# Peptides against a protein of PDB entry 3S8F: the designs that were tried, part 31

Target 1, 157 residues: chain A of PDB entry 3S8F
Amino acid sequence: VLTLFVAVPSLMTAFTVAASLEFAGRLRGGRGLFGWIRALPWDNPAFVAPVLGLLGFIPGGAGGIVNASFTLDYVVHNTAWVPGHFHLQVASLVTLTAMGSLYWLLPNLTGKPISDAQRRLGLAVVWLWFLGMMIMAVGLHWAGLLNVPRRAYIAQV
Target 2, 166 residues: chain B of PDB entry 3S8F
Amino acid sequence: DEHKAHKAILAYEKGWLAFSLAMLFVFIALIAYTLATHTAGVIPAGKLERVDPTTVRQEGPWADPAQAVVQTGPNQYTVYVLAFAFGYQPNPIEVPQGAEIVFKITSPDVIHGFHVEGTNINVEVLPGEVSTVRYTFKRPGEYRIICNQYCGLGHQNMFGTIVVKE

## One batch from the design tools (peptide; aimed at target 1 V75, target 2 K138)

Design b2_p15_8_s4 (made by RFdiffusion4, then SolubleMPNN; from b2_p15_8, 7 letters changed)
Fold by OpenDDE base, seed 3:
Structure b2_p15_8_s4 (fold): chain B 157 residues (1-157), chain C 166 residues (1-166), chain A 15 residues (1-15)
Amino acid sequence: as target 1 above (157 residues)
Amino acid sequence: as target 2 above (166 residues)
Amino acid sequence: ALAEVQARLDELLDR
């Protein structure tokens, strides 16, 4: 029971970020319950990347609670489920945040803004990365539930 | 203007914090639901049992593979299994169909996995610790044991077999 | 040949 309280600070942090996004979206002219989302700068890969990372982190975080639960971990431990969780946390959130940071950092370090072509390429990279990670993560989680073992080249299914 | 902005931010934060708490309860509910609906698949484990990994091969119930399968009662067996680099003993493990099998699994060297295909048996095997798993095979045939914990250069080839006889 | 790999590993482990 005490282990589940570890999720509280993480949730507080995540939703503080969400609050900041809502505020930013509303400042950019977004109105209504969901209109602020559309108002966010989706044309900037430095923004899109970490946001997509956050989206991937949501199911990953939920999975973290599952993995930390003794009875549920018994079902998923050392199956393909675990790599699925890692790819959502590390290869999605951390990696996409790093990618987004790079899209901001390089222009600032060089003093040169990114071209429109570079921006479009960056968006393509980030979205394709996210899509690939989501497909793989869903597949790994599903395979894990089907008892596909981790760290094995063969499986029953 | 700054005061209004701060109030607005605070309102959003409160809303999202409330949502966060709600989601926490949703996650707990999902865990509870999963536990309630899938408890039948949980294999009971025994109490923590220790063994000396340096002598487990020479003395005790794991020392002789020919004596690894012990009948403990009518239609009840205990199987003493060693997971080692890189295989299992005994191999094959022969047990009768419909019998209640208690696996006592340990390692003389490093951490291994004990994953039995076609079953819900999936445990880590630690040197110095005995893993206990109870299972009843309802169908005869061969069940492959897979090591799902990296244990060295031969990890990928570390397999065993359980043969369930009619 | 997985069997050969196992044999080599057994040799290295003095088994």
Scores: peptide ipSAE 0.024, ipTM 0.796, DockQ to the pose 0.017
OpenDDE base, seeds 1, 2, 4, 5: peptide ipSAE 0.020, 0.016, 0.013, 0.021; ipTM 0.800, 0.783, 0.793, 0.778; seed 1 fails the geometry check

## One batch from the design tools (peptide; aimed at target 1 F15, target 2 A8)

Design b2_p16_1 (made by RFdiffusion4; failed a check: too like the target's own chain)
Pose (drawn by RFdiffusion4):
Structure b2_p16_1 (pose): chain A 157 residues (1-157), chain B 166 residues (1-166), chain P 16 residues (1-16)
Amino acid sequence: as target 1 above (157 residues)
Amino acid sequence: as target 2 above (166 residues)
Amino acid sequence: ALALFAFLALAARAAE
């Protein structure tokens, strides 16, 4: 029960952050139900990386609520589902957010500029990392529901 | 406009939060339902039941695997199961279909998992402790036990078998 | 997710 309550601050974060992004999209001229998304600064890796991380957090959090549901944990406990869940949370959102900081924080700390080429390369890196985490989350959640255990060298069997 | 967008955002945030709380409460009620049904038998016994891992293969209910299945009620069997590096005894565990099975599971060495494929049986096995879970097998046949807690280099090939007789 | 999107969309319409 208390774990289900720990989920409320992230459920609140989902709205406060989504509304903040929508407000920014509207300031930048976006209209429609989706125009506000397209109008956001998708050329900026510091923007893109946390946003993509937040997108993967939706299934990441859904899996966490499942794991927190006591008897439902007996379906997925110590299976590949668990790494599927935590790759979406820490290996995607937390890691992508830190990667995006290379693009505003590093210049601030070192004075070293980020070139146009380096910016584009950062875009590719955060997209590939995000997409790779999403594909693997699918493989691990599914294999987990099929009772494949975590922490195993299953290629040797 | 900022004032207006702000007001509207807070108003609909309050709504979302109430909905999100109502949804979590429904999940809590649904979990409470499972805890009142026979499906909750796989929840391990909360009572501490200590044993000694250094003598469990020499004395006590785990010393003779052929004697591991004991009828404890008219439709009940207790099964003493040893999960060790890297296997389970007895092998196979043989039980009748439709009977309640109380698995008492310990380990002489390291922590092992006990995950019965196709069931909700999924329990950690700790040396010095006895893990007790309950389940009734409704379908006869062979069930594979998978070790799902890393117990060393033999972990990936640590399996066992439950045969549910007709 | 859809419910959250719906609340966000209504909030934008109300602001308008």

Design b2_p16_1_s1 (made by RFdiffusion4, then SolubleMPNN; from b2_p16_1, 7 letters changed)
Fold by OpenDDE base, seed 3:
Structure b2_p16_1_s1 (fold): chain B 157 residues (1-157), chain C 166 residues (1-166), chain A 16 residues (1-16)
Amino acid sequence: as target 1 above (157 residues)
Amino acid sequence: as target 2 above (166 residues)
Amino acid sequence: VAQLLAFLAAAFAAAE
């Protein structure tokens, strides 16, 4: 139980980031409880990518608590659940953040802004990646609960 | 300006921190709920038992596959299983239906997995340690043992079988 | 927000 206290600093950090997003949205004219979300720059893949990563990281973080729980880990350990968790943490947040950073970094380094077509393509890539990751992650978690093993090409179901 | 922005950020941070704390309690509650409602069939961890992996094949209860299944009482058996590169011993493991089976599993070489399809048996097997799992097979038939921990080039083909007899 | 909701809904539907 004491090990779960490690989640406190992580949650504080995560929600501090969320606070920054809310502030940014409100600076952009967003109002109300949810209006600030709409005001964020959803037309910029450099922004959308890491935000989608954060969204994927939320259930992944919850899964981290599950995986760290002794009795609950028995249910999920070495099943497809674990890869599902990894894909939310690494292949979602880390990868999408890297993609987002690339969408900012390359234009900045080259001094050439991305075209509108490139921007739209970037948005498509990021959203499709997120969609694919969510489908796969949910599938892996579900399969894990059905006792599908990891590191095996065969399964009970 | 900058000072005003800083104050605004702090206000939002306070709100989100409060939300963070609330979510912490939600997670704890979810864990408690899960434990309260989904503990059926959970196999508790046994006490740490150690063996010498260098001699486990030559002496002791794991040495002879023909003696691996030991009746310890009425409708109770202990099965001494070796997980090795790349298989299980004995193979097949033959046990009676409805009997309480205590699996004592260890490895003479590297870390392996012991995942029995159709059951909730799923443990890692470490050289030098004995994994203990208790299970009662209610249905006769064959149950496949899968290695779910990478153990080398033959990992993908490492299977065993438990045969439950009527 | 509309994009987010649409994609989340699609993901949910596909996951079932």
Scores: peptide ipSAE 0.005, ipTM 0.759, DockQ to the pose 0.035
OpenDDE base, seeds 1, 2, 4, 5: peptide ipSAE 0.000, 0.000, 0.005, 0.000; ipTM 0.773, 0.731, 0.749, 0.734; seed 4 fails the geometry check

Design b2_p16_1_s2 (made by RFdiffusion4, then SolubleMPNN; from b2_p16_1, 8 letters changed)
Fold by OpenDDE base, seed 2:
Structure b2_p16_1_s2 (fold): chain B 157 residues (1-157), chain C 166 residues (1-166), chain A 16 residues (1-16)
Amino acid sequence: as target 1 above (157 residues)
Amino acid sequence: as target 2 above (166 residues)
Amino acid sequence: MAVLLSFLAQAFAAAE
């Protein structure tokens, strides 16, 4: 009940953020159904990191609904599925948002802009982090569906 | 300018809200499909049964591992299992192939897991409560029981075995 | 780990 209750406002928030991104992209000259996405500042790690976090949050959020379903939770509970879900939510969304926030916050606090080298390295870091997280998450969810238990070092699958 | 911006934002919000509603239905449909096509070999318990964890080892159906497997009908058995730090009893659990097995699992000490590899049997076992799982083993052989809930220093070594006989 | 270390290194460099 509680998870489903939280799911509704969370979805509303997510789609509101998406609406804001579309608006911003169109203000930046993006046109068409997808042109606004390309117009967003993909050269800024402070932008890219949270957006990648949001992308990871989509399957994670769907997984939350699964975990909250009595019948489906019976299948996935205490399997590798659960760590997969957590890593999407925490290590993807929360961590990438924190990373992105730092790329904005530190220059503002120090009064020094980041160099182009730092910017490029930052982009590499957040993209590689996201890629690694997606690989791990897919693997953990797949293993979970194959009934690989969590908190066990040996599994017969 | 503010009015134009407001209208633009509202238009995008309406579009995304419509999309969100559509996605909600998609998710519901996917869940419904999964449930409809799901053929679980395990039937979850329908009622909560309680037991005194302080006496469960001394009296009642869990007290004697030699009497833990009870035939309740033609090709039907109830197995009274204790999950404890750090193992299961009886161990091994011997059941016939093709029989309907009702596992009645409880703990005398702390919370444990009861995960049977090769099956969809996966329940938590709480002291003072009886976990009930119904399953039919179609294939003979050995099935390992794993604890998937942290229960102490010996958690990683807590295993049991179900032997399914022809 | 390398990605994390790279991020941390950037954070320290930016803080100077």
Scores: peptide ipSAE 0.034, ipTM 0.738, DockQ to the pose 0.018
OpenDDE base, seeds 1, 3, 4, 5: peptide ipSAE 0.021, 0.020, 0.021, 0.026; ipTM 0.773, 0.760, 0.761, 0.740

Design b2_p16_1_s3 (made by RFdiffusion4, then SolubleMPNN; from b2_p16_1, 8 letters changed)
Fold by OpenDDE base, seed 4:
Structure b2_p16_1_s3 (fold): chain B 157 residues (1-157), chain C 166 residues (1-166), chain A 16 residues (1-16)
Amino acid sequence: as target 1 above (157 residues)
Amino acid sequence: as target 2 above (166 residues)
Amino acid sequence: VEQLLAFLAEAFLAAL
């Protein structure tokens, strides 16, 4: 079961990022077990987007462990479950991280700060994207568990 | 300032890493439990059967679709199935109800899927490899085979049928 | 949503 050892560096990376977020939140005045979360800059789409990506990555990562297990993968392989996993990893984490990076990078490259309207629009975009992706991913995972095949336009279910 | 920050970060990292390791062990334990309780359908890598995809249509058990269903015991059959662009052979596959069926599936061309609706049969079919699946059909009727691995322009229309007779 | 969560939970437990 050597494939599961891939989870080690992945989890280490994920929770190192979480540690950085906790530290940042506490530096911003957050206290207690969860108060540091509220203290994070949720008004900045450059921050919110990649964090939402990370949140989507949690179930995706858990699914990755499932997919890496030969016994569990037997159940879900080439079903709608797999696209569900991909959409969490690529279309959520990677895409939202890219979006967040752009919200940070473009103002710095152009020397022009984003307007408040652009900021609000950015927040709306990333939250709606995240929500839509979560709905889609849950649906795909559910369909996969119902043995709906991948790469087929029709199914018995 | 930087030194104090680094020490604080390190403390949080240690906590989260400990949690990470704990979760890792939980996942490993869960997988180990699953493996211990659900190993009946696992084919060890050491039993991988190979075949020459360039000759599989010309010679051997896959060559004649009329001889694809072989009775190996009183209530046991082996079915030699070809998945090809774009269909299955034989088609339909006719098997008796209640018999133990061993499917031996391979491809003469590209990678295909073999997903039987209404069952848990779902395997990839690789040229040069033989996929083996054991199944007993309890209900008579027709079961559709779907290709769930992209195999070319006709992939979406690549279907087969298993007919289970009473 | 609740039904979905219940289904997923049951499926997960059944897979263990």
Scores: peptide ipSAE 0.026, ipTM 0.765, DockQ to the pose 0.028
OpenDDE base, seeds 1, 2, 3, 5: peptide ipSAE 0.011, 0.013, 0.016, 0.011; ipTM 0.768, 0.734, 0.765, 0.735

Design b2_p16_1_s4 (made by RFdiffusion4, then SolubleMPNN; from b2_p16_1, 8 letters changed)
Fold by OpenDDE base, seed 2:
Structure b2_p16_1_s4 (fold): chain B 157 residues (1-157), chain C 166 residues (1-166), chain A 16 residues (1-16)
Amino acid sequence: as target 1 above (157 residues)
Amino acid sequence: as target 2 above (166 residues)
Amino acid sequence: LPLLLGFLADAFAAAE
C-alpha cells in the first residue's frame, strides 16, 4: 500500500522532470519530438550523470511496483532480483546523482573550474558506470527470475 | 516573458502528464497480464498461524522428525518442517511423487529462509509463525533446501534435502 | 541487444 501510494507522486515527479528537460532542450534550440534531447548539455558530466541515473530509475521504479505486489513479490522475493532492484535505485540513480553533484559542487567550493581533461574523464566515468550498472542489473534481474537466491553462494541454475 | 515561459512549461507538463497516464495503464496491463498467465506451482498461505517457538521442539507436530510427514488424505501430505540454526528437520524430507504436499514451516530460534531449488518454493520462516506452502512435486529426485535469509555465522552452510520418491 | 532479448525471453517464460 505504501509503495503504491508513493509510486504515483514519484511518477508525477519523474515526468515533471522530463518536462523540464524538454523545455530546457527546446530553449537550447532543439526541435521536433527528439531534437530537444540532442540539444541538452551532454558535454557536462554534472548533467549527464543525473540523467543517466534517471534512466536507470525507470526500470528500478517499475521493479518497485513488482516488489510491492503480493503475487509477484512471491516470485522475486529473496532472489537476485532484489539486489538488482537496489543497485538500480541506489548505485545508479543515487550514486550517479551524487557524482553529478560533485562535478558542480567541487568547482564551486574551490573556486576553480574543472579542466577539459577532467571534464572528459568525468564523462567517461559516468558513462562507464552506467553501462556497468545496466549490465549488472540486467544480469541480476534475469538471474532472479530464474530463481537464483540472494544471500547464497550457490544457485539452482 | 514570464507568461510565455509559464505557458510553455504548462504545455510540456500537460504532454508528459498525458504520457504518464498512458504509461500507467501500460504498466497495469503488464502486471495484469503477468498475473493472469502466471501458473504458480505453489499456493501461498491464506491465513496466519501462530506457534510458541519456545515449546515447538518439545511438543506438537514439529517435535518428532520421524512423524513430521503426515498423510492427510489420498495423495495428500502435510510436512511439519523446522528451520533452525543451522539446518532443517526432518532431513531428508521424503515425499511421494505427484502428491499434494502442504509444508508447515516454523523456526524455534531466528528468522530463516526456506528456498527449495528446482521449485518456486521460497518463503521466510519466522519464529512464532507458521509458513504454509502447498506444492506438488511432479519429478522424482532430490531437491535442495537453502536458507536465503541471514540467520547467523552458519547461514551459508544451512542446507536441507527433499527426496521425492516414485 | 542479444542479452536484452534473452532477458526478455526468459522473463516472459518465467512469468508463465
Scores: peptide ipSAE 0.029, ipTM 0.776, DockQ to the pose 0.026
OpenDDE base, seeds 1, 3, 4, 5: peptide ipSAE 0.027, 0.024, 0.024, 0.000; ipTM 0.792, 0.791, 0.781, 0.744

Design b2_p16_2 (made by RFdiffusion4)
Pose (drawn by RFdiffusion4):
Structure b2_p16_2 (pose): chain A 157 residues (1-157), chain B 166 residues (1-166), chain P 16 residues (1-16)
Amino acid sequence: as target 1 above (157 residues)
Amino acid sequence: as target 2 above (166 residues)
Amino acid sequence: VAAFFAFLAGAARAAE
């Protein structure tokens, strides 16, 4: 029960952050129900990386609420589902957010500029990392529901 | 404009939060339902039941695997199961279909998992402790036990079998 | 997800 309550701050974060992004999209001219998304600064890796991380957090959090549901945990406990859940949370959102900081924080700390080429390379890196985490989340959640255990060298069997 | 967008955002945020709380409460009620049904038998016994892992193969209910299945009620069997590096005894565990099975599971060495494929049986096995879970097999046949807690280099090949007789 | 989007869209329409 208390774990289901720990989920409320992230459920609140989902709205406060989503409304903040929508407000920014509208300031930048975006209209429609989706125009506000397209109008956001998708050329900036510091923007893109946490946003993509937040997108993967939606299934990430959904799996966490499942794991927190006591008897439902007996379906997925110590299976590949669990790494599927935590790659979405820490290996995607937390890691992508830190990667995006290379693009505003590093210059601030070192005075070293980020070139146009380095910016584009950062875009590719955060997209590939995000997409790779999403594909693996699919493989691990599904294999977990099929009772494949975590922490195993299953290629040797 | 900012004042207006702000007001509207807070208003609909309050709504979302109430909905999100109502949804979490429904999940809590649904979990409470499972805890009142036979499906909750796989929840391990909360009572501490200590044993000694260094003599469990020599004395006590785990010393003779052929004697591991004991009828404890008219439709009940207790099964003493040893999960060790890297296997389970007895092998196979043989039980009748439709009977309640109380698995008492311990380990002489390291922590092992006990995950019965196709069931909700999924329990950690700690040396020095006895893990007790309950389940009734409705379908006869062979069930594979998977070790799902890393117990060393033999972990990926650590399996056992439950045969549910007709 | 749809319910969340409905709240978010509702807030945008109300802001209009």

Design b2_p16_2_s1 (made by RFdiffusion4, then SolubleMPNN; from b2_p16_2, 6 letters changed)
Fold by OpenDDE base, seed 3:
Structure b2_p16_2_s1 (fold): chain B 157 residues (1-157), chain C 166 residues (1-166), chain A 16 residues (1-16)
Amino acid sequence: as target 1 above (157 residues)
Amino acid sequence: as target 2 above (166 residues)
Amino acid sequence: LAVFLAFLEAARRAAE
């Protein structure tokens, strides 16, 4: 049980980011319990990508608690569950943050703003990436619970 | 304006931090609930048992595959299994249906996996350590052993078989 | 919470 306190710094960081998003949304005119979410710049792929990464990181973080649990790890260790966790943490949050950063970095480096077409393409890319990652991650977690092994090309199911 | 903004941010942070702390306790409670209600299926962890991987093939209970299955009681067996590059011994492992089987698994070379399909047996096998798993096969037939830890060029073809006899 | 609980329950059943 004591080892689960390792999650405290991560949770503090995650919810500090959430607090920043709420503040930003309220500064942009959002009001009420959920209005601040709608007020965020969902038309900017540099914003949408890392936020989608955060959404994927939530179940991934919950899975981290499962994986860190000695008894629960007996169920999931070296099954498809583990790659599912990895794809939520690395291939979703880290990768989408990198993608989003690129949509900010390139215009800054070149001194040229992205076109509207490029912006729309960027939005399509990050949303499709997120959708694909979520489908794959759910599938991997589900398969893992069905005892599909990791690092094997065959399974009983 | 900057001071007001800072104060507002701090207020939101306090709220989210409180939520974070609450969620931490919820997760701990859920784990505790799962442990309290779970009555079967978890393989108990044993004490650390060590073996010399350089001599395990030459002497000791793993040395002779023909003597790998040892009856320890009327309906109890211990099976000494080697996971190696790239297979398992003995292969097949023959055990009676309904008997309590204690698998003692080790490796003479590199880290391998021991994943038995149709069961909850799934352990990593480290050279120099003995993995202990207890299981009772209720159904006769063949159970495939899969290596689920990368161990080299032949990893993908590393399979074994447990034959459960009526 | 619902998703987490569902996965825990599924894991528990899978272990049985």
Scores: peptide ipSAE 0.022, ipTM 0.785, DockQ to the pose 0.026
OpenDDE base, seeds 1, 2, 4, 5: peptide ipSAE 0.000, 0.015, 0.016, 0.017; ipTM 0.782, 0.775, 0.789, 0.768

Design b2_p16_2_s2 (made by RFdiffusion4, then SolubleMPNN; from b2_p16_2, 9 letters changed)
Fold by OpenDDE base, seed 4:
Structure b2_p16_2_s2 (fold): chain B 157 residues (1-157), chain C 166 residues (1-166), chain A 16 residues (1-16)
Amino acid sequence: as target 1 above (157 residues)
Amino acid sequence: as target 2 above (166 residues)
Amino acid sequence: LAVFLGFLAAAFLASL
């Protein structure tokens, strides 16, 4: 039970980031409970990529709480559940954050802005990446709950 | 202007922090519910048991696969299993249906996995450590053992079999 | 939040 309190700092960090996004959205003219979300710069891949990473990190974080549970870890450990968690944390959050960082960093370093075509392509890339990662991650988590082993090419189910 | 912005941020942060705390309790509640309704999936932590991996093949209860299955009582058995590169011994492991089986699993070489299909038996096997798992096979048949921890070039082919006899 | 809760619900239900 006490191990679950380790989740408190992590959740606090996650939701403070959300608070910052809310503040930014409201500064950009968003109003109401959800209007601030639409006001965020969804046309910029440098913004969208890391935010999608954060969104992928949400279920990953939930899984982290499960994995950190001493009792529940016995259910999911070394099953397909764990790769599902990894792909949300590393292949989604870290990777998408890196992608987003490049979309900001390269124009800044070179002094050359990205073209509209590059911007649109960037948006397509990060959204498709996110979608694919979510599908795969959900599948892996589900398979893990069905006791599909990790690091095996075959399974009973 | 900065003060106004800081106050606004603080208000939102407090709300989200409260939400985070609430979600923590939701998770705890869900875990508690799961544990209450699905206790069969919970494996309690046992006492750490150690063994010398350098001698485990030569002496002791793991040394002879023909003596690996030991009857410890009426309808109770202890099975001493070695996970090694790249297989299990004994193989097959033969146990009677309905008997309480205590698996004592260790490794003479590297870390392996011991995942028994059709069961909730899923443990890592460390050299120098004895993994203990208690299980009762209710259905006769063959249960495949899968190594789910990378252990070298032959990892993908490392399988064993438990045969449950009527 | 909806995605988060949806995922949790799905995982929870799948674990039953």
Scores: peptide ipSAE 0.018, ipTM 0.779, DockQ to the pose 0.037
OpenDDE base, seeds 1, 2, 3, 5: peptide ipSAE 0.005, 0.014, 0.017, 0.016; ipTM 0.779, 0.747, 0.786, 0.767

Design b2_p16_2_s3 (made by RFdiffusion4, then SolubleMPNN; from b2_p16_2, 7 letters changed)
Fold by OpenDDE base, seed 2:
Structure b2_p16_2_s3 (fold): chain B 157 residues (1-157), chain C 166 residues (1-166), chain A 16 residues (1-16)
Amino acid sequence: as target 1 above (157 residues)
Amino acid sequence: as target 2 above (166 residues)
Amino acid sequence: LSVFLAFLEEALRAAE
């Protein structure tokens, strides 16, 4: 009940954030249905990281609803599905948001801007992290559906 | 300008809220589809049952592993299983192929898992509570029982076996 | 996916 209750406000918040992103993109010169996306500051790891986190949170959130479903939870509970869900929620959203936050916070705290090299490296890191997390998450969810157990070194298949 | 910007933001918010509502229905539909196309082969066979974990080893249906498999009807059995640190009893569990098996599983110590390899049997076992799972083994052979709930230092080695005989 | 890969490629090129 709690999960489902939280799901609705979370969705509202998520799409409100998306609306803000669209507005920002359009202010930056983006036009059309998707042109505003390209106009966003994709050259800034402080922006890219949390956005990628949000993208990872979408399937994770959907999975949360699945996990909260009595019948479906019976299928996925204590399987690799659950770690897959966690990796999307924690290792993607939370971690990427933290990474992005550091790219904003540290320069502001120290008064020293990040170098261009650091910026580029940061972009590479967050994109690679996201890619890795998505691959892992898909694998874990797939394995979970195949009834691969959680917290075991052996599997059904 | 600020007011106009604010109204513009609201317009986008309304659009995205509409989209969110649509996506909500999509998710519901996907769940419904999953439920409609997939069925759980394992169904709880009983109501909530409780047992004293401190005495379950000494008295009652779980006390004697040799008597753990009880025929309750034609081609129907109840198996009283203990999950403990760190194993299962009886071990092996021997049941006939094609029989309806009702597993009555409990723990004398801590929470364990009962995950049967090759099946969709996957339940947590709580001390003081009896987990009931109904399953019919269609194929003979050995099925490994895996503990998928951390239960202590020996958790990783906690295994059992179900032997399904023709 | 294509967009993701494009941005990934751009990021990697920039990082090198």
Scores: peptide ipSAE 0.016, ipTM 0.741, DockQ to the pose 0.034
OpenDDE base, seeds 1, 3, 4, 5: peptide ipSAE 0.013, 0.009, 0.000, 0.015; ipTM 0.771, 0.777, 0.757, 0.741

